Peptides against a protein of PDB entry 4GXB. Designs and how they scored, part 186

Target 1, 277 residues: chain A of PDB entry 4GXB
Amino acid sequence: VPTEEVSLEVLLSNGQKVLVNVLTSDQTEDVLEAVAAKLDLPDDLIGYFSLFLVREKEDGAFSFVRKLQEFELPYVSVTSLRSQEYKIVLRKSYWDSAYDDDVMENRVGLNLLYAQTVSDIERGWILVTKEQHRQLKSLQEKVSKKEFLRLAQTLRHYGYLRFDACVADFPEKDCPVVVSAGNSELSLQLRLPGQQLREGSFRVTRMRCWRVTSSVPLPSGSTSSPGRGRGEVRLELAFEYLMSKDRLQWVTITSPQAIMMSICLQSMVDELMVKKS

## One batch from the design tools (peptide; made by RFdiffusion4, then SolubleMPNN)

Design b2_p26_8_s2 (from b2_p26_8, 14 letters changed)
Fold by OpenDDE base, seed 2:
Structure b2_p26_8_s2 (fold): chain B 277 residues (1-277), chain A 26 residues (1-26)
Amino acid sequence: as target 1 above (277 residues)
Amino acid sequence: SSFLEQLKKQKEELAERVKKELEALL
């Protein structure tokens, strides 16, 4: 792609648009810096955020495709898909809520976290009781952002990234699940017919290894996943998990977001290593 | 822990594979 100046739209979690002038040849970090500058986010806080490629669903929700890699050209990455559904989103890129303290010290950082958290609650990524929701709404009405975040930090799945409904072979074959990544784990939630909501928690520290595989289903294959056309690439994330002492078990998630899940896993591991150092 | 370090290494290798896959998709 020829190098030229372009206007690139980057969305916040709440759908707020940030327009930045960048070069088509600008890499991810360059674009991130441009976004930060546009938002007046201090340089020392840039590292707490990342750019993500997402697909905007019909309801306005974001399906995270992947974190934009350092080598990528965000403009090219998003435009090459030739679909207006694909967007670039700015989101915090750390998992430990303790880092919120660093970000919240700055007005812009606070606003970003607040907007993201509000959005995550509205989208049901953060799980809230009725009472908690009432409290959050009260704080939101008062525009008490710090207090809002402090309360939100205590909520289930705060800081998690929720994926689209997919399929796993846990606890049984072909189980419909909703996967969420956060707090150094993958949470697999499922509701089987006539059963209560079940959650499987898979801590990354107990994952011996994981892999992403891609396959093209054979036309004759009965595994027509609902909503996938014949011949679509099937992505799977498989991880070997220490279920109990000396008992390893493979868990496989079939999802178009398998790559994103893998990125999340790696990111969580990286953060744990940083904290340990 | 030594285990975590080993795990990190393995996961880094995986990350590299994922990176290559992403590169192929771009």
Scores: peptide ipSAE 0.019, ipTM 0.587, DockQ to the pose 0.366; fails the geometry check
Fold by OpenDDE base, seed 1:
Structure b2_p26_8_s2 (fold): chain B 277 residues (1-277), chain A 26 residues (1-26)
Amino acid sequence: as target 1 above (277 residues)
Amino acid sequence: SSFLEQLKKQKEELAERVKKELEALL
């Protein structure tokens, strides 16, 4: 692609648009720096954020496809998909809420975290009780961003990334689940007919290994689920989990977001390694 | 320690695989 100056749109978690002028040849870090500059985010805080490729749903929700890699050209990555549904989103890229303290010291960082958290609550990614929701709304009305974040940090699934509904073989085959990644775990939420919501927590520290597989479903004659065109690639994330002492069990998640899930797992592990070092 | 090292290695291998898969898509 010839090197040309282009206008690139980057979204915040709340859908706010940030327009940056970049080169088509600019890599992910270059674009991230341009976004930071546009927002007046200090250079020392850039590393707390990443650019993500997402698919915008009809309801405005984001389905995360992947974190843009260092070698990628964001403009090319998003435009090559030839669909307006795909967007680039800026989001915090660390898992430990302790790092919020560093980001919150800056006005721009604080605003970014606040906007993201508000959005995550509105989207139901962060789980809140009725009373907690009332308290959060009160703080939002007062525009007390720091206090809002402090309360939010105590909430269930704060800092988690929620995926689209998918299927797992746990606890039973073909079980519908909602997967969330955060706090060094994968949370699998399931609601079986007539049963209460159940959650399985899979800590990355107890995962021996994981893999992503891609397969093309064989044209099985009968169960043509009408919406998936013949030949759609099926992605699966499988991980081997230490269920108990000396008992390893494979868990498999079937999801178009399997790659993104694996990226999250790696990112969580990397962060843990940095902390131990 | 050996388990953690093995885990780290496997995770690195996965990361490389993901990278290759992404490169193939692009």
Scores: peptide ipSAE 0.019, ipTM 0.566, DockQ to the pose 0.391; fails the geometry check
Fold by OpenDDE base, seed 3:
Structure b2_p26_8_s2 (fold): chain B 277 residues (1-277), chain A 26 residues (1-26)
Amino acid sequence: as target 1 above (277 residues)
Amino acid sequence: SSFLEQLKKQKEELAERVKKELEALL
């Protein structure tokens, strides 16, 4: 594609639009820098954020497809899909809430974290009690962003990325689950009718390995997921988990977001390695 | 730890595979 100047729309978590002028040949970092400049985000804070390719659902929720890689051309990556459902979203890309302290010191960073957190709560990614919700709303009404974030940091699944409902072989075969990634773990949540929410926590430090696989479901096979047509690619994330001493077990998640899950796992591991270095 | 280092290496290999797959699709 010939290099030309184009207008690219990048969304914040709350759907706020940021328009940047970039070249079609600009790579992910170039676009990220352009977005940062547009927002007046300092250069030293750029590394705390990433660009993500998402699919916007009818209800306005984002289904994360993948983090844009360094080699990608964001304009090409999003436009080549030829669907207006696909968007580029700016989001924080670290997991440890301790890094919020660095970001919150800057007005723009604070605003970004605030907007993301509000959105995550509204979307149910962060789990809140009724009382916590009341407190959060009060702080929001007062526009006390710092206090809002401090409270939010204490909430269950703060900083997690929530995936679309999918299927896993945990706790049983073909179990519908909601997967969330954060705090160096995958959380698999299950709510059976009339039962309390059950959660399986899988720490990345106990994952010996993981893999993403693709397959084509057979029409006659029990492997046909509801809503997937014949010939649709089935993606799976499988990881070998140390359940107990000397007991390894494979856990398999069937999800179109398997790639994104693997990216999250890698990102969490990378962050842990930095902290332990 | 040696375990974490090994785990990191394995996960890095996966990341590279994913990268190659994505590159092939683009």
Scores: peptide ipSAE 0.020, ipTM 0.546, DockQ to the pose 0.393; fails the geometry check
Fold by OpenDDE base, seed 4:
Structure b2_p26_8_s2 (fold): chain B 277 residues (1-277), chain A 26 residues (1-26)
Amino acid sequence: as target 1 above (277 residues)
Amino acid sequence: SSFLEQLKKQKEELAERVKKELEALL
């Protein structure tokens, strides 16, 4: 792609559009800095956010594809897909809510966290009771952003990234699950026939290893997952988990977002290492 | 512990593999 100046649209979690002028050759960090400048986000807070490639669903929700890597050219990465469904989104990129305190000290940072949190609640990524929802709405009406965030920080799955419904081989084969990443874990929510909603928690500290694989299903097998066309590439995230003392078990998640899940795992591990240093 | 260090190294290697996989897909 020839180097030229272009207008790039970057979305906030709530769908707010930020237009920045960048070069097609600008790398991820360059674009991130441009977005920060446009928003008047201080330089020392840039590191708390990242750019993500997402697919906008019909209902306006975002399906996260991946975090844009350092080597990527965001303009090229999004436009090469030749689909308007793909967007670049700015989102916080840390897991420990303690870092919210640093970000909230700045007006722009506060607004970004607030907008993200409101969106996450509206999309059902953060789990709320009816009473909690009423309290949050009251605070929103009062435009009490700090209090809103403080309440939100106590809610289940605050700070988690929720993935699209997919399939896992845990606790049984071909089990439909909703995966969420956060708080140094993968949460697998499932509902088995005749049972209540269950959640399996897989802490990254108990994962020995993980891998992403791609495969093309053989046309002959009746195991066509509903909605997948013949020959569609299947992505899987598999991790080896310490279930009990000296008992390792592989868990495999089949999802188009397997790469994003692996990125989340690594990010959570990296953050834990930073906190221990 | 030696275990934690080994785990860290393994996870770093996995991260590099993910990077390579992304590069291959792009």
Scores: peptide ipSAE 0.022, ipTM 0.590, DockQ to the pose 0.306

Design b2_p26_8_s3 (from b2_p26_8, 12 letters changed)
Fold by OpenDDE base, seed 4:
Structure b2_p26_8_s3 (fold): chain B 277 residues (1-277), chain A 26 residues (1-26)
Amino acid sequence: as target 1 above (277 residues)
Amino acid sequence: SEFLKRLEELKRELEELVKKELEALL
């Protein structure tokens, strides 16, 4: 790709557009720095955020495809897909809510976390009761961003990334599930007919091994939408999990977001290592 | 610790897996 200056659009979680002028040859970190500069985010806070490739769904929701890797060229990565539904999104890239304290000390950081959290609640990624929702709305009306975040931090699945509905072989074969990643776990939620919502929690520390497989080569521009027909690309994330003492069981998630799930696992492991160092 | 050792191993395995898969997809 020839090196030239281009305008690149990066979205916040709430859909706010950030336009940056970058080179087509700029790598992920270069683009991230450009976005940070545009937002007036301090350099010392850049590391708390990452750029993600997402597919914007018809309802405006984002389906996360992958975190842009260090070697990638964001402009090339997004434009090569030749579809306007693909976007680059800025999002926080840590899991432990304790790091929010560092970010929210800065006005820009606070605004980013607030916008993301509002969006995550609106999208149902963060689970709220009616009463909690009322409280959150009240705080939002008062524009009390810090208090809003403090309340949000106590909510179920705060800081989780929610994936599109997919299929797993747990607890039984071909079970429709909603997977979420956060707090060093994969949460698999399902509701079987006549049953209450069930959640399977899979802690990364109990994963012995894992693999991502593709049934066919993934062509450029493939969507991460579920419900693929016969002969379409099928991605799977399989992990061997320690269910109990000396009992290992394979769990397989069939999802076009299998790659993103694996990236989340990697990220969670990395963060755990940092905390334990 | 055994915990840290396991994390390191897991990290390495994930990194290799993700890298390999991304290379195949790109």
Scores: peptide ipSAE 0.045, ipTM 0.654, DockQ to the pose 0.245; fails the geometry check
Fold by OpenDDE base, seed 2:
Structure b2_p26_8_s3 (fold): chain B 277 residues (1-277), chain A 26 residues (1-26)
Amino acid sequence: as target 1 above (277 residues)
Amino acid sequence: SEFLKRLEELKRELEELVKKELEALL
């Protein structure tokens, strides 16, 4: 792609558009810096955020495709898909809510976290009770952003990324699940027929390894995942998990977002390592 | 795509690193 100046749209979690002028050859960090500058986000806070490639669903929800990698050219990455459904989103890129304290000290950082959190609640990524929802709404009406975030930090799945409904082989084969990544875990929520909602929590510290595989299903032999055409690439995330003392078990998630899940796992591990050092 | 190849390579590198680190954490 020839190097030229372009206007690139980057979205916040709430759908707010940030337009930045960048070069088509600008790498992810360059674009991130441009976005930060546009938002007046201080340089020392840039590292708390990342750019993500997402697919905007019909309902306006974002399906995360991947974190844009350092070597990527965001303009090229998004435009090469030749679909307006794909967007670039700015989101916080850390998992430990303790880092919110650093970000919240800045007005812009606070606003970003607030907007993201509001969106995550609205989208059901953060789980709230009726009472909690009432409290959050009250704080939102008062525009008490810090208090809002403090309350939100206590909520279930605060800081998690929620993935689209997919399939796992846990607890049984071909179980429909909703996967969420956060707090150094993968949460697999499922509802089996006639059963209550169940959640499997898989801590990354108990994962021995994980891998992403891609395959093309044979036309005649594989049950097509609901909603996927025959012959579509099937992505799977498999991880080996320490279920109990000296008992390892493979868990496999079949999802178009397997790559993103893997990125999340790596990111969570990396953060844990940083905290440990 | 070139991107996917690079991503796969990155994943491989990361997986190796993660394996080592996880072994240390376990």
Scores: peptide ipSAE 0.020, ipTM 0.562, DockQ to the pose 0.042
Fold by OpenDDE base, seed 3:
Structure b2_p26_8_s3 (fold): chain B 277 residues (1-277), chain A 26 residues (1-26)
Amino acid sequence: as target 1 above (277 residues)
Amino acid sequence: SEFLKRLEELKRELEELVKKELEALL
């Protein structure tokens, strides 16, 4: 790709647009640095954030496709998809809320975390009770960002990334589930007909291994799941989980976001390793 | 450690998968 200067749009979680001038040949870190500079984010805080490729849904929600890898060229990665639905989003890239303390000490960092958290609550990624919602709204009206975040940090699924509804083979085959990644786990939420919402927690520390596979469904007549066109690649994330002492079981999640889930798993493991080191 | 080695392998596998996906789109 010829090296040219281009304008690249990067979105914050709240949809705010950040325009940066970059080279088409700039790698992910170069673009991230450009975004940080545009926002006046200090250099020492850049590492707490990453760029993500997302698909914007009709309702404005973001479906995370993947974290942009170090070797990627963000401009090329987003434009090659030839769809305006795909966007680049800046988001925090750590899992432990303790790191919020470092980021919140800076005005720009605080604003970024606040915007992300507000968005995550609005999108239902962070689970809130009615009373908690009232409290959050009050703090938001007062523009008390630090207090807002402190309260938010106590909420269920704070810091989690919520994926689109998908299918898993746990607890039963072909179960509809909503997967969320955070706090060193995959949370699988399911609601079976006539049953209460159930949640399965899979801690990454109990995962022996995981893999992403791609397959092309055979045109066998009956299993045309409505909405998957003939010939669409099926992505699956499978992990081997220690259910109990000496009992390993494979769990498979079928999702177009299997790659992103895998990236989250790796990221969570990496963070845990840093903490142990 | 064997654990660290496996993590490095997984990271490499993921990178390769992403590369292949990107190459297929180009």
Scores: peptide ipSAE 0.029, ipTM 0.608, DockQ to the pose 0.786
Fold by OpenDDE base, seed 5:
Structure b2_p26_8_s3 (fold): chain B 277 residues (1-277), chain A 26 residues (1-26)
Amino acid sequence: as target 1 above (277 residues)
Amino acid sequence: SEFLKRLEELKRELEELVKKELEALL
């Protein structure tokens, strides 16, 4: 691709648009730095954020496709998809809420975390009770961003990334589940017919290994889920999990976001390793 | 550690997978 100066739109979690002038040849880090500069985010806080490729849904929600890799050219990566639904989003890229303390010390960092958290609550990624919602709204009205975040940090699935509804083979074959990644785990939420909502927690520390596979489904007479054409690549995330002492079991998640899930797993493990060093 | 080595391998595998996906889209 010829090197040209272009205007690139990067979205915050709340949909706020940040326009940056970059080169088509700029790599992910270059673009991230440009976004940081535009926002007046200090250099020492850049590492707490990443650029993500997302698909914007009709309701404005984001379906995360992947974290943009270091070798990628964000402008090329997003434009090559030839669909306006694909966007680049800036989001925090750490899992331990303790790092919020570092980011919140800066006005811009605080604003970014606040905007992200508000959005995550509105999208239902962070689970809130009615009372908690009331408290959060009160804090929003007071524009108390720090207090808002402190309360939010105590909420269920704070800091989690929620994926689109997909299918897993646990606890039974072809179970519809909603997967969320955070706090060094994959949370699988499922509601079987006539049953209460169940959550399976899979801690990364109990994962022996994981892999992403790509396959072309064989024409099986089974009703393909609406939207997958006969030739659509099926992505699966499989992990071997220590269910109990000396009992390993494979769990397989079938999702177009399997790559993103794998990226999250790796990122969580990496962060844990940094903490142990 | 062998664990770290495996993590690095997984990271490389993931990167390769992403590269392949990107190449297929281009």
Scores: peptide ipSAE 0.029, ipTM 0.627, DockQ to the pose 0.762

Design b2_p26_8_s4 (from b2_p26_8, 13 letters changed)
Fold by OpenDDE base, seed 1:
Structure b2_p26_8_s4 (fold): chain B 277 residues (1-277), chain A 26 residues (1-26)
Amino acid sequence: as target 1 above (277 residues)
Amino acid sequence: SAFLELLEQKKKELEELIKAELEALL
């Protein structure tokens, strides 16, 4: 691709558009720096955020495809998909809420966290009770961003990334589940017919290994996976989990977002390692 | 050290997977 100056649109979690002028040859970090400069985010806070490739759904919700890797060219990565539904999103890229304290010290950082948190609550990624919702709305009306975030930090699944509904083989075969990643775990929520909502928590520290598998299903059943024009690719994330002492069991999640789930797992492990060092 | 090596290997595998997907789309 010839090196040319182009305008690139990057979205915040709330859908706010940030337009940056970059080169087609600019790598992920270069684009991230351009976005930070446009937002007036200090250089020392850039590392708390990342660029993500997402698919925008009809309802405006984001389905995360992957975190853009260091070697990628964001302009090329998004335009090569030849679909307007794909967007680049800026989001915080750490898991421990303790890092919020560093980001909140800056006005721009505070605004980014606030916008993201509001959006996550509105999308149902963060779970709230009726009373908590009332309290959050009150704080939002007062535009008390710090207090809003402090309350939000106490909420269930704060800081989690929620994935699209998918299928797992746990607790039984072909179970419909909603997977969320955060707090060094994968949360699998399921509701079986006639049963109450159940949640399985899989801590990354108890995962011995994981893998992503890509397969092309044989032409039998019309599972129209939306958006990928060529042959339907089935993605699976499998991890070996320590269920109890000396009892390992494989758990397999079938999802188009298996790659993103794997990225989250790696990211959570990396963060834990940094804290222990 | 063994855990770190495993993580590095997983990272490389993921990068290769992403690269392969990108190449298939081009």
Scores: peptide ipSAE 0.080, ipTM 0.678, DockQ to the pose 0.780
Fold by OpenDDE base, seed 4:
Structure b2_p26_8_s4 (fold): chain B 277 residues (1-277), chain A 26 residues (1-26)
Amino acid sequence: as target 1 above (277 residues)
Amino acid sequence: SAFLELLEQKKKELEELIKAELEALL
């Protein structure tokens, strides 16, 4: 692609549009810096955020495809998909809520965290009780952003990324699950017919290894699964988990977001290593 | 450490996977 100056749209979690002028050849960090500059985010806070490729659903929700990698060219990555549903989103890229303290000290950082958190609650990524929701709405009406965030930090799945419904082989084969990544774990939520919501928590510290695989399903003669057109790539995330003492078990998640899940796992591990250092 | 090396290897594998996906989408 020829190097040209272009206008690139980057969205915040709340859908706010940030327009930046960049080169088509600018790498992810260059674009991130441009976005930060446009927002007046200090340089020392840039590292707390990342750019993500997402697919915007009809209801306005974002399905995360991947975190844009360092080698990527964001303009090319998003435009090459030739669909307006794909967007670039700015989001915080750390997991430990303790880092919120650093970000919240700055007005712009505070606003970004606030907007993200509001969006995550509205999307149901952060789980709230009725009473908590009332309290959050009250704080939102008062525009008490710091207090809002402090309350939000105590909520279930605060800071988690929620994925689209998918399938896992845990606890049994072909279980429909909703996966969320956060707090150094993968949370697998499932509701079987006639049963209450169950959650499996898989801590990354108990994962011996994980891998992402892609496969093209062989045309199995059974006509019955309507939606997967002939030739769609099936992505799977598999991890080997220490279930009990000296007992390792593989868990496999089948999801188009398997790559994003693996990115989350790696990111969580990296963060833990930094903290131990 | 062996662990750090493993993580770096996994990161590289992930990068290659993403590159392959990008190429397939282009």
Scores: peptide ipSAE 0.079, ipTM 0.681, DockQ to the pose 0.769
Fold by OpenDDE base, seed 3:
Structure b2_p26_8_s4 (fold): chain B 277 residues (1-277), chain A 26 residues (1-26)
Amino acid sequence: as target 1 above (277 residues)
Amino acid sequence: SAFLELLEQKKKELEELIKAELEALL
C-alpha cells in the first residue's frame, strides 16, 4: 500500500472519537503515540494503554478481536476488513489495579480510566450489586472520578475483559459459558436453566501451556457451534491446566475470540514476570 | 530463563498466527 497521510478514528471505551492524522505505513506504536498526543497523555503513560481492534455490535457493545500487534499497521488492519463495524479502541493494557495509581496521577489518565470503568460497568463487565450501583451512580453524578475508581477497584471483575458468550468443554462438553480475563485468570461463568451462576477460575500460573487452533468443521460434525456455518472457520483456545496435584486436564474454549483470549493470557503472564523481576 | 524463553516463543507463535490471518484477508 502506498504511503499516504490519512485520517484515522480511534475510539475510547465510551465511544468518544479521537481523530488523528497518520501515515498508512505507521505502525501500532506510531498511531498510539499520535492518539496520546491528541489527548495530551504524557509520554510516560503511553505504555499503560494499547490499541485494540474491535467489532461494534448493533447495541454499541464492543467485541474485542485482538490487541493490535507491534508489526501491524492500524489503518490497514481496520480498513482491510471493509466493514464499518470494525473499530480501533484505546484501552488500558495492564491487569494489576495497582498501576491505576500511576495513571490516575495525571488528569488525562484519570479521565481515560474513568471513562473505561464507567463503560465496563454499563456493559456489565464489572459486576455490581444494587447498593454498589447506587453508590457508583452517586459518585458519577458528583463527578468524583477518583472516588468512583477507588470504589470500582473493589468490585468483582474490575479490570477484566469480558468476551462474548461462547462454548467450552468445562464443566461439561458443549457448555455455554461467558469468559472473562483478568487478575491473572480466565473466569468461565456458566448459568444453566434453573441453576445459580457457576464460575470456574483458571489461574494462568496453573496453566502449563495453551494454544489456539483454527479448523473447518466437518459437515457431519457436532452442532456445538450455533450460528456458525459448516464452512466457517472454528477457533479454539485450549489450555492444559493443573486441576490438582499431578493432575493435568485440557480445557478447550470454542470462540471467535480465541486469539484475543490468548493475547490476554500472554499479557497477563508478561505482567506477572515483570512484577516478579 | 527457560520459562522466559518459552514465553518469547509463544509470543512469536502468536505473531505468526496473526500474520497468517492478516495475509489470508488480503
Scores: peptide ipSAE 0.081, ipTM 0.682, DockQ to the pose 0.720
Fold by OpenDDE base, seed 2:
Structure b2_p26_8_s4 (fold): chain B 277 residues (1-277), chain A 26 residues (1-26)
Amino acid sequence: as target 1 above (277 residues)
Amino acid sequence: SAFLELLEQKKKELEELIKAELEALL
């Protein structure tokens, strides 16, 4: 791609648009720095955020495709898809809420976390009770961003990424699940017929390994999820999990977001390693 | 460590997967 100056739109979690002038040849970090500069985010806080490629759903929700990698050219990555539904989103890229303290010390950082958290709650990524919702709304009305975040930090699945409904082979084959990644785990929520909502928690520290595989469904189409076109690539995330003492079991998640899930796993592990160093 | 090596390998595999996808789109 020839090097040209272009205007690139980057969205915040709440859909706010940030327009930056970049080169088509600018790599992910270059674009991230441009976004940070546009927002007046200090350089020392840039590392707490990343750019993500997302698909905007009909309801305006974001389906995360992947974190843009260092080698990527964000402009090229998003435009090559030739669909306006694909967007670049700025989001925090750490898992431990303790890092919020660093980010919240800055006004811009605080605003970014606040906007993200509000959005995550509105999207149902963060789980809230009725009473908690009332409290959050009250704080939101008062524009008490710090207090809002402090309360939010105590909520279930705070800091998690919620994926689109997909299928897993756990606890049963072809089980519909909603996967969320956060707090060094994959949470698989499922509701089986006649049963209460169940959650399976898979800690990354108990994963021996994981892999992403891609396959082309057989022409018979019988095994393809409804709505998948003929020849559509099927992605799976499989991980080997220590279920109990000396008992390893493979769990496979079939999802178009398998890559993103894998990125999350790697990111969580990386963060844990940094904390241990 | 074996764990670190595994992580690096996985990262590399993921990068290659993404690159392949991008190349297919271009």
Scores: peptide ipSAE 0.056, ipTM 0.674, DockQ to the pose 0.885

